# Peptides against a protein of PDB entry 4PN1: the designs that were tried, part 221

Target 1, 261 residues: chain A of PDB entry 4PN1
Amino acid sequence: KIEMNFLNKPIVPDTTKVISNFLTHYLITEPVEHVEIEAKLGTLIDLETQNRFEFPVMNETILNPEFNLRTRFESDMTASEHKYLNEFLNQAFRDSQKPGRLPFAYKHTKQVDLFYETEDNSRDKIRVSKNQSDNQVLACVKKRRVADLFLYCPNDAFDIRISISDELPVSMPSGNQQPSLTRLKDRVGYVHQEIKIDLTKTTQNDPVYDTTERHELEVEFGNIADLRDRAQKAKDGMEAPLFRRVQLFMDNVRILRREHS

## One batch from the design tools (peptide; made by RFdiffusion4, then SolubleMPNN)

Design b1_p30_3_s4 (from b1_p30_3, 15 letters changed)
Fold by OpenDDE base, seed 3:
Structure b1_p30_3_s4 (fold): chain B 261 residues (1-261), chain A 30 residues (1-30)
Amino acid sequence: as target 1 above (261 residues)
Amino acid sequence: SSLSKELEELLDPEVLELQREIAKKLELEE
């Protein structure tokens, strides 16, 4: 007979605990009302070298936000990497449709985001999202970035930024107001067990800079209500449900960040 | 500030086909 360990009980990785605590803070302790929680694949760039930062660690590491590491996060990848991930997810989608598996759901969306300055010139812009095909308004929100948690992943193709955002529904801008920024989004979304995986090609036009294109992959918690419930249970002393959900989320992220063309 | 263009199709056509097949089989909308 064999046992898992000398307690014969599951053990939770420290990474899972740290992330769970981070999420619990913004779900329960200081709750964000319209919270969005996502991880983006990208690269931690050393501001001095403009190359990927090199930390003296050998595995996935959550960076301490108390330290200014003089880095920036680039939530972008090459077109070829993006294509590869698309193909990879396509295969995963196909495989999940087989008997005995939980299937992916898939959605393709094209939208335009129009950003408007607020009257008080606040840092947070109003975003009006419209369906690109028929110009129907999908959402009008003021999005605020609340917190970030960075994971340095030396063994993988990408580093990770986990972000807490508040998407506050707001009234439409006045009809005579012009957008300060326009962003076209072509997004393919994969959903598995309420974890959303989105590949997004973004074209951005602003009056100051030339048109830029980005290729992004993001992983998002698709059921915030459930996550909040799990976080509450964790605060009440039952941590296992939250840990399991965070582990699932992170495992999906870990799979994706290892893939490259 | 305004864009009047479309992005290149991101989707792999094979996924679209599969999705259509599944949707058809299950009588679901894409």
Scores: peptide ipSAE 0.015, ipTM 0.398, DockQ to the pose 0.011
Fold by OpenDDE base, seed 5:
Structure b1_p30_3_s4 (fold): chain B 261 residues (1-261), chain A 30 residues (1-30)
Amino acid sequence: as target 1 above (261 residues)
Amino acid sequence: SSLSKELEELLDPEVLELQREIAKKLELEE
């Protein structure tokens, strides 16, 4: 008989605990009502060198937000990297359809995001999302970034930003308002065990600047209600369900950030 | 304008085919 350790009990990685606590804060302690929780693959850039940040650690490390490391996060990747991840996820999708596996769900969406300035000139913009094919309104929200948690991943192709956002549903902007920004989004979404993995190609036309294209991969908690329930249980002293869910999320993120062509 | 631009589809033809096959199978199983 083999035991997992000298207590024969599962242990929780410290990373899982830290992230769980972070999530619990914004789910329960200071709850964000319309919370979106996502991880984006990208690169921590050193503002001094404009290269990838170098931190004296050898593995995945959550950066302490109390310290200004003079970094920025770039959520973009190359078209080649994005393509590779798409192919990888396609294969994962196929494999998951086999007997004995939990299948991926797949969705392809093309939308237009229209951004409008708010009346109070707040930093937050109203985003109207429309389906590209029929111009039906999919959503009208004011997204506020609440908090970020950065993971430096020296051994992987990407660093990670976990973001807490408030996506407040708002009324449509007045008919007289013109969008300040328009973005086209082509998104392929993979859902496995209520974790959403999205590959997004974004095209933006700037009247002053050339057309810009971005390639992003994001991993999102697809069941916030369940996550909130787990967080509440954790606050009440039963942490295991939350830890398991966070571990699942992070394992998916870890798989993806390691992939490279 | 950005609204008139077509985006390159990220959809893999193989995935599309698989989805169609699955759908057909499910219909047959009902």
Scores: peptide ipSAE 0.016, ipTM 0.404, DockQ to the pose 0.010
Fold by OpenDDE base, seed 2:
Structure b1_p30_3_s4 (fold): chain B 261 residues (1-261), chain A 30 residues (1-30)
Amino acid sequence: as target 1 above (261 residues)
Amino acid sequence: SSLSKELEELLDPEVLELQREIAKKLELEE
């Protein structure tokens, strides 16, 4: 006969608690109205060495946001890494279509993002997203980065940035305004149990800077209303539903960050 | 564009077919 532990009860990993608390803060305590919550795969770069930062830890660890570690996060990956992840997700997609599994859904989006300066000279830009094929407006938002939580993952191919953003719907810029930045996005999206996994190729044209290309993988909570409900329950003393959802999200992230070319 | 074509070329033909079928059922973009 075996038991789970000396209490014979399930225990929640500390990582799950920390992330859950982080999310609860921006969902409930200081609620972001139009919240987007995503994790991006990337690399924590040491600003001094310009190499991946080396922390004195041996496994996944959440960095304390109160400390300035003199790092930057690079969400870009190589074309080879991006291809490998695409192949991996394709296989996962196929496997999920088998009897007894919950299937992935798929969406492919090609869009152009136009960024405009705000009248208030705020650092936040207005983003107009249009469908690349017919130039129809998909969204017009002012996106504000609210908070980041960084995970250093020394045993995996990628580090993780979990970001809280506010995407406020706004009116279209005036017709006389020119975009300060244009971004072409080709995105393949996989959805499983309301968790969105997006592979994106981005071409950015800046009038001042050279054209840049990026390859990104992001994981997003697809049901914010449900997540907010779970966070509220957690705040009210019932934490299990939130922990389960965060665990699901993080397990998907962990699977992906372990894969490399 | 070259960007779109490159991304499409990364998809396995079998997956592409299945994705198209699912996309039709869900009224999603291909």
Scores: peptide ipSAE 0.018, ipTM 0.469, DockQ to the pose 0.011
Fold by OpenDDE base, seed 1:
Structure b1_p30_3_s4 (fold): chain B 261 residues (1-261), chain A 30 residues (1-30)
Amino acid sequence: as target 1 above (261 residues)
Amino acid sequence: SSLSKELEELLDPEVLELQREIAKKLELEE
């Protein structure tokens, strides 16, 4: 007979605990009311070399935010990488439709985001999102970035940024206001066990800057109410449900960042 | 050209067809 360990019980990875504590802080301790929690694939860039950051570690490592590592995060990939991930997710979708599996859901959206300055000239802009086909308003929000957690992944093609944001619903801007920025989004979305995986091609038109294009992959918690409930239970001494959900999320992220053409 | 057309051009024909089939089955927009 083989046992898992000398206790013959599952053990929680340290990474799971650290991320769980990070999430619990912004879900329960200092709660963000309209919280969005997502991970983006990208690259940690060394500000001095302008190359990928190099740190003396051999595996996935959560960076301590108390240390200034002189880095920036670029949430972008090549068109080839983006295409490969799309094909990979399409295959995963097909496989999930087989008997005995939990199926993926699929959604393709074409959206335009219009950004407006606030009357008080605050850093946060109002974002109006519309469907490209019929100009139907999808959302009007003021989004604030609350916190970031960075994972350096030396063995994978991408590093990871986990972000906590506050998406506050707000009233539509006045009809006489012009947008300061327009962003077109073509998004292919997959949902599995309430975890959202989105491939997005973004074209940004800035009146001051040249048009820029980005290819992004993001993984998001699709059920915040459930996650908040799990975090509360963790604060009350029952950590297992939160750890399981965070482990699921991170395993999906780990699968995706390992894939490359 | 729309972003949608540009994205479609990046996909292999087989992948594009699959996406269309999925969209049709789920009554979603492509």
Scores: peptide ipSAE 0.017, ipTM 0.523, DockQ to the pose 0.011

Design b1_p30_4_s1 (from b1_p30_4, 10 letters changed)
Fold by OpenDDE base, seed 1:
Structure b1_p30_4_s1 (fold): chain B 261 residues (1-261), chain A 30 residues (1-30)
Amino acid sequence: as target 1 above (261 residues)
Amino acid sequence: SSKYPWLDQLPEEVRKQLILATYDPNVSFA
């Protein structure tokens, strides 16, 4: 008989523990009420060279936020890379329909995001999201970025930013207000075991700046209530359920970041 | 609670149509 190790028990990767602790902080310790937790694929850029950041490590590494690394994160990819990932996920969707598998769910959406300044000139704007087809209001929120955790991935096509945000539902802006920014989104969403994977093409029209286009891939926890419950259990000494969910999330991220055209 | 209430078990034919109607990242919004 083959055993897993000399204890013949599963062990938890260090990455899983670090991320679990990060999430637990913003779920339980200093809780964000309307929390969104997502990972975006992109590139850590060295501000001095404007090239991809280089760090003397050989594998996936969580960067310590206490270090002042002169970097920025670009959450973008080429149209070709984005197309490849779309095809890859479509194949994964088809394969998941086979007997003995858990199936993906799928949705294609086209929406317009309208950003409004707040009356108090607060840092965060109000975002109104509408369907492009019928102009139906989908959401009205004020989103605040709470924290980021960066993963440097030297062996893969993309680095990762895990972001925690507060998405506060708010009332619609007054009819006399004009949006300061408009954003068109073409998005395909895949959901597997309550982990959502979104491919999004964004076109941004700004009255001051030139039109910008981006291609993004994000992975999001779809069941925050369950995740918060797992985090609470972890604080109470039962860590395994949280570790399992974080491991699942990160494995999905790892699959995606190594795929390229 | 789930953030994705639209997650329903769809008929196979509908799922196939959704895949065929997936977005093309090369299409312009202009």
Scores: peptide ipSAE 0.011, ipTM 0.352, DockQ to the pose 0.015; fails the geometry check
Fold by OpenDDE base, seed 3:
Structure b1_p30_4_s1 (fold): chain B 261 residues (1-261), chain A 30 residues (1-30)
Amino acid sequence: as target 1 above (261 residues)
Amino acid sequence: SSKYPWLDQLPEEVRKQLILATYDPNVSFA
């Protein structure tokens, strides 16, 4: 008989523990209401060189937030990379429809986001999301970025930002108010085991700059209530359910960040 | 830390290793 280790018990990687503790803090300890938790693929950029950040590590590494590394995160990729990931996910979707597999769900959405200034000129703008086809209001929220956790991934095509956000539902802006910014979003969404994977093409008109297009891939926890329950259990001494869910999430992220054209 | 309380949930040895692993003389504390 073969055993997995000298205790014959599962062991949890430090990455899973660190991320789990990060999530538990903002789910349970200092709970964020209307929380959104997502990982974006992108690039850590050195502010001094404007090139990809380099660090003396050989594998996936959570950066210590206590250190200012003089970096920025660019949540973008090339059109070709984005297209490749789209085809990759389409194939994964098809394969998951086969007998014996858990199927993906798929949705294609086109929306416009309208951003409005608040009366108090607060940093957080009101975002009104509308369906492009019929202009029906999908959401009206004030989004606040609460925390970020960065993963440097030297062996992969992309680095990762895990973000905690608060999406507070708010009343619609007054009818006479004009949006300060508009964004068109073309989004293809894939859901597998309540993990949401979105490919988004965003078009933005800037009054000073030409129209810009951004290509993003994000992975989101689709069941926050379940995640919060798991986090609470972890605080109560039963960590395994949370670790398993975080591991699932991160494995999906790891698959995606390795793919490129 | 006071700024990132969730780091305190990690074992002390893990925290020390993280600090050492992410140390760069060209960066500063946030």
Scores: peptide ipSAE 0.012, ipTM 0.214, DockQ to the pose 0.115
Fold by OpenDDE base, seed 5:
Structure b1_p30_4_s1 (fold): chain B 261 residues (1-261), chain A 30 residues (1-30)
Amino acid sequence: as target 1 above (261 residues)
Amino acid sequence: SSKYPWLDQLPEEVRKQLILATYDPNVSFA
């Protein structure tokens, strides 16, 4: 018989522990009420060189947020990369439909996001999301970025930003108010074991600048209630359920960030 | 005191290693 290790027990990667504690803080300790937790694939850019950040590490590394590394995160990728990931996920979807597997769910959504300034001129804008086909309101929220955790991934095509956001449902803007920004989103969503993987093409029209298109891939926890429950259990001394869920999430992220055309 | 209290939830050794892994003498604390 083969054992996992000399204790014959699962071991939790340090990355999992760090991320779990990060999440627990914003789920339990200082709870964000309408929390969204997602990882975006992108590139850590060195502000001085405007190239991908180079750090003296050899593998996936969580950056210490206490240090100002003079970086920015670019969540955009090339159309070719995005296309490749789409094809990859399509294949994964197909394979998951086979007997003995847990199937992916698939959803294609086309929406328009309208951003409105708040009355108090807060930096946080109100986002009204509508379905492109029938203009039905899907959501009206005020999104606040709460925290970020960055992973530098030198061996992979992408670095990772894990973000904690508060998506507060709010009332619709006044009917006479005009949006400050409008974005079209074409989103292909895959869900597996309540982990959402979204490929999003965002088109933005600027009256001054040419139309810009961005390509993003995000991985999101699809069951926040469950995650919060797991985090609470972790605070109560039972960490395994949270670790398992974070491990699953990160494994999915790791699969995706390795893919390149 | 840490600006990010959730770091205090990590074992001290883990936190130290994290700092060592991400430290650059040319970088200042945020």
Scores: peptide ipSAE 0.033, ipTM 0.272, DockQ to the pose 0.122
Fold by OpenDDE base, seed 4:
Structure b1_p30_4_s1 (fold): chain B 261 residues (1-261), chain A 30 residues (1-30)
Amino acid sequence: as target 1 above (261 residues)
Amino acid sequence: SSKYPWLDQLPEEVRKQLILATYDPNVSFA
């Protein structure tokens, strides 16, 4: 007979606890009403060297936001890496269609995002998203970045930023307003057990800067209501459901960040 | 011969679905 440990009970990794507490804060303690929670693959850049930062750690590490690490996060990858991940996810999709597995769902979208200034000249811009095919409005929101949590992953191709955002639905801007920024998005989204994995190619036309292209991979909690319920239970002393959901999320992130072209 | 040769090895139904879930990130927007 084999036991898990000397208590014969599951043990929760510290990473799971830290992330769970982070999420609980913005789900329950200081709740964000229209919360979006996502992890982006990217690179922690040393501001001094402009290269990937090197920390004296040997595995996945959550960085303490209280320290000035002189870093920035670049949520981008090469086209080759992005292509590889697309192929990887397609393979995962295929495998999930086999008997005994939970299948992936998917969605391919092409949209344009138009950013507008607000009447009160607030920092947050209004984003109008439209379908490229028929120009139908998909969403009109003000998105506010609330908080970030960074994971340095020295053994993997990518570092991770977990972000809390508030996406407030708002009325359409006045028809006489011109967008300050336009962004084209080509996104393929995979969904497995209500975890969303998005590959997005973005082309941005900035009036000041040259056209920029970005290749991103995002992992998002697809069921916020369930997550909020789990977080509430955690605040009430029952943490296991939240830990399990966060563990699932992070395992998916870990799989993806280990893949490279 | 296709951009993704492995697609040809899949059942037709699965292949069709995967085509819809695939894009080439090396192709710029039109």
Scores: peptide ipSAE 0.024, ipTM 0.526, DockQ to the pose 0.012; fails the geometry check

Design b1_p30_4_s2 (from b1_p30_4, 16 letters changed)
Fold by OpenDDE base, seed 2:
Structure b1_p30_4_s2 (fold): chain B 261 residues (1-261), chain A 30 residues (1-30)
Amino acid sequence: as target 1 above (261 residues)
Amino acid sequence: MSKYPWLNELPEEVRKKLILATEDDSVRFA
């Protein structure tokens, strides 16, 4: 007979614990009311070299926020990398439609985001999202970045930023206000077990800057209510449901960050 | 205080840095 270990009990990896604790803080301890929780694929850039940072570690590592490592996170990838990931996800989608599997859902969305300054000139802008096809308002929110957790992934194509944001629904800006920024978003979305995976091509027309194009991949918790419930249970001493959900999320992230063109 | 020690063990100044009063990257991007 083979046992898992000398206690014959499951062991939770430190990565899972740390992320779970991070999430629990902003779900339960200091709760963000309209929380968005996502992981973006990107690159930790060394501010001195402008290259990918080289940490003296050999595997996935959550960076300690106590240290200023003189890095920035670039949530972007090349068009070729983005295309490769799209093809990869398309194949995963097809495979998931087979008998015995849980299927992906798929959605293609084209939207325009209009950013407006607030009356108090706060740093947080109002974002109005509209469907490109019919100009229907999809959302009007004030988004604030609350917290970040960075993972350095030396063996993979991408590093990871897990972000907590507050997306406060707000009223539409007054008709006399002009947007300070306009962005076109072409988003291909995949959903599997309430985990959202979005490939987004963003085109920004800035009157001051040249037109910029970005390619992003994000993984988001699609069921915040369930996640909050799991976090509450964890705080109450039952951690397993939260750990399982975080593990699922991170496994999806790990799959994606290993793929590159 | 959090049930999770690692949050409590961080200096207050550092813990505050986890709360980023920053614009969304989409807004920051020039």
Scores: peptide ipSAE 0.053, ipTM 0.379, DockQ to the pose 0.047; fails the geometry check
Fold by OpenDDE base, seed 4:
Structure b1_p30_4_s2 (fold): chain B 261 residues (1-261), chain A 30 residues (1-30)
Amino acid sequence: as target 1 above (261 residues)
Amino acid sequence: MSKYPWLNELPEEVRKKLILATEDDSVRFA
């Protein structure tokens, strides 16, 4: 008989613990009401070199937020990388439809996001999301970035930003207000075990600046209520359910960040 | 106390080692 270890008990990696603690804080301790929790694939850029950040570690590493590393995170990838990931996910989708597997759900959406300045000139803009086909308002929110956790991934094509945001529903801007920014989003979404994986092509039309296109891959917790429940249980001393969900989330992220053209 | 509240939930011994007095981290959002 093989045992897991000399205690014959499951052990939880530090990465899982740290992320779980991070999430628990903003789910339970200082709860964000309309929380969005997502991981974006991208690149940590060293502001001094303008190259990918180099840190003396050899594996996936959560960066300590107490250190000002003078970095920025670029959530963009090349069109070729994005296409490759799309093909990869399409194949994963197909494979998941086979007997004995849990199937992906698939959704293709096109939306337009209109950003409006707030009356108080706060940094947080109001985002009105509309269906691109019929201009139906899907949401009107003020998205506030609450916290970020960065993972440096030296062995993979991408680094990771886990972000906690508050998507506060707000009233529509006044009819006379013009958007300061418009984004067209072409999003291919995959859902597996309530983890959302979105490939998004974003075309940004700035009145002042040139149109820019970005290619993003996002992994999001699709069931916040369940996650919050798990986090509460963790606070109550039962951490295993939360750890399992975080592990699932991170494994999906890890799969994706390893894929590159 | 850390600027990042969730770090304050770590065990005291760990927290003492990890929490640093740092300047504004606004550069991470630039």
Scores: peptide ipSAE 0.050, ipTM 0.370, DockQ to the pose 0.100; fails the geometry check
Fold by OpenDDE base, seed 5:
Structure b1_p30_4_s2 (fold): chain B 261 residues (1-261), chain A 30 residues (1-30)
Amino acid sequence: as target 1 above (261 residues)
Amino acid sequence: MSKYPWLNELPEEVRKKLILATEDDSVRFA
């Protein structure tokens, strides 16, 4: 008979604990009402060198926010990398449809995001998302970034930013207001066990500058209510459900960040 | 005490270690 360890009990990695604590704060302690929790693949850039940040660690490491590392996070990848990940996820989708597996759900969406300035000239913009095909309004939100947690991943193609955002539903801008920015989004979404994986190609047309494209991959907790429940249970002394969900999330992130073209 | 509220929810011993580490001159700050 094989046991997990000398206690024969699951052990939780520190990464899971730290992330769980981070999430619990913004789910329970100082709750964000319309919380979005996502991890983006990208690159930590050293502001001094403009190259990928280097830190003397040899594995996935949550960066201590107390340190001013003078980095920026670029949530972008090459078209080739993005294509590779798309193909990878397509294969994963196909494999998950086999008997005995939990299937992926798949959705392809094309939307336009219109950004509007707020009346109070706040830094937060109102985003109106519309379906490109019929201009149906999908959402009208004011998104506020609440917190970030950065993972340096020296062994993988990408570093990770986990972000907490508040997506407050708001009323549509007045009819006379013009958008300050328009973005086209082509999104391929995969959902497995309520974890959302989105590949998004964003096209931005600037009248002054050339059209720019961004290629992003994000992993999002698809069931916030469940996650909040788990976080509450963790506060009440039952941490295992939260740890399991965070572990699942992170394992998916780890799979994706290791893939490269 | 950290200005990051979620760090303050960690065990004090852990939190102290994290904070103290930031003041270590042997650690690269940028």
Scores: peptide ipSAE 0.130, ipTM 0.518, DockQ to the pose 0.120; fails the geometry check
Fold by OpenDDE base, seed 1:
Structure b1_p30_4_s2 (fold): chain B 261 residues (1-261), chain A 30 residues (1-30)
Amino acid sequence: as target 1 above (261 residues)
Amino acid sequence: MSKYPWLNELPEEVRKKLILATEDDSVRFA
């Protein structure tokens, strides 16, 4: 008979522990009320070369935020890569519909995001999201980025940014205010075991700059209440449920970041 | 103390090894 290890017990990878600690802080210790937790696929860019940074590591590595690494994160990919991921996820969706599997849910949405300046001229803008088909308001929020955790992935096509955000519901801007920015979003969403995977094509019309198109893939925790409950249990000494959920999340991220055209 | 609050929750022995004061954090973008 084969055992897992010399203790014959599961061991939790450091990556899972560090991420779990990071999440627990913003779920429990200093709780963000309207928290959004997502991972974006992208590239850590060396500010000097403007190319992907080369860190002296050989595997997935959480970067220590205390170090000045001279990097930026670009959450964009090529249209070809985005298309490939879409095809990959479509196949995964189809395979999940087979007997004995847990099925994906699928949703295609088109929305317009309107950004407004706040009355106090704060850095955070108000975002009004509308359905493109009927102009119905889907959301009106002020989104604040709270924290980031960066993962360098030298063996994969993409690096990862895990972000904690606060999406505060706010009142609609006054009817006489004009949006400072508009974005069209074409989003294909997949949900599996309450983990959301979104492929988003964003078109931005800038009056000063040319129209820009961005292709993004994000992975999000779809059940924050459950995650918060797991984080609370972890603070109370039972860490296994949180670790399992974080592991599931990260495994999905790991699958996706390896796929490219 | 780290400006990253979740690092401050680590054991002191671990935190002392991780915390490096950075003079210019503006070079990191999210």
Scores: peptide ipSAE 0.069, ipTM 0.472, DockQ to the pose 0.094

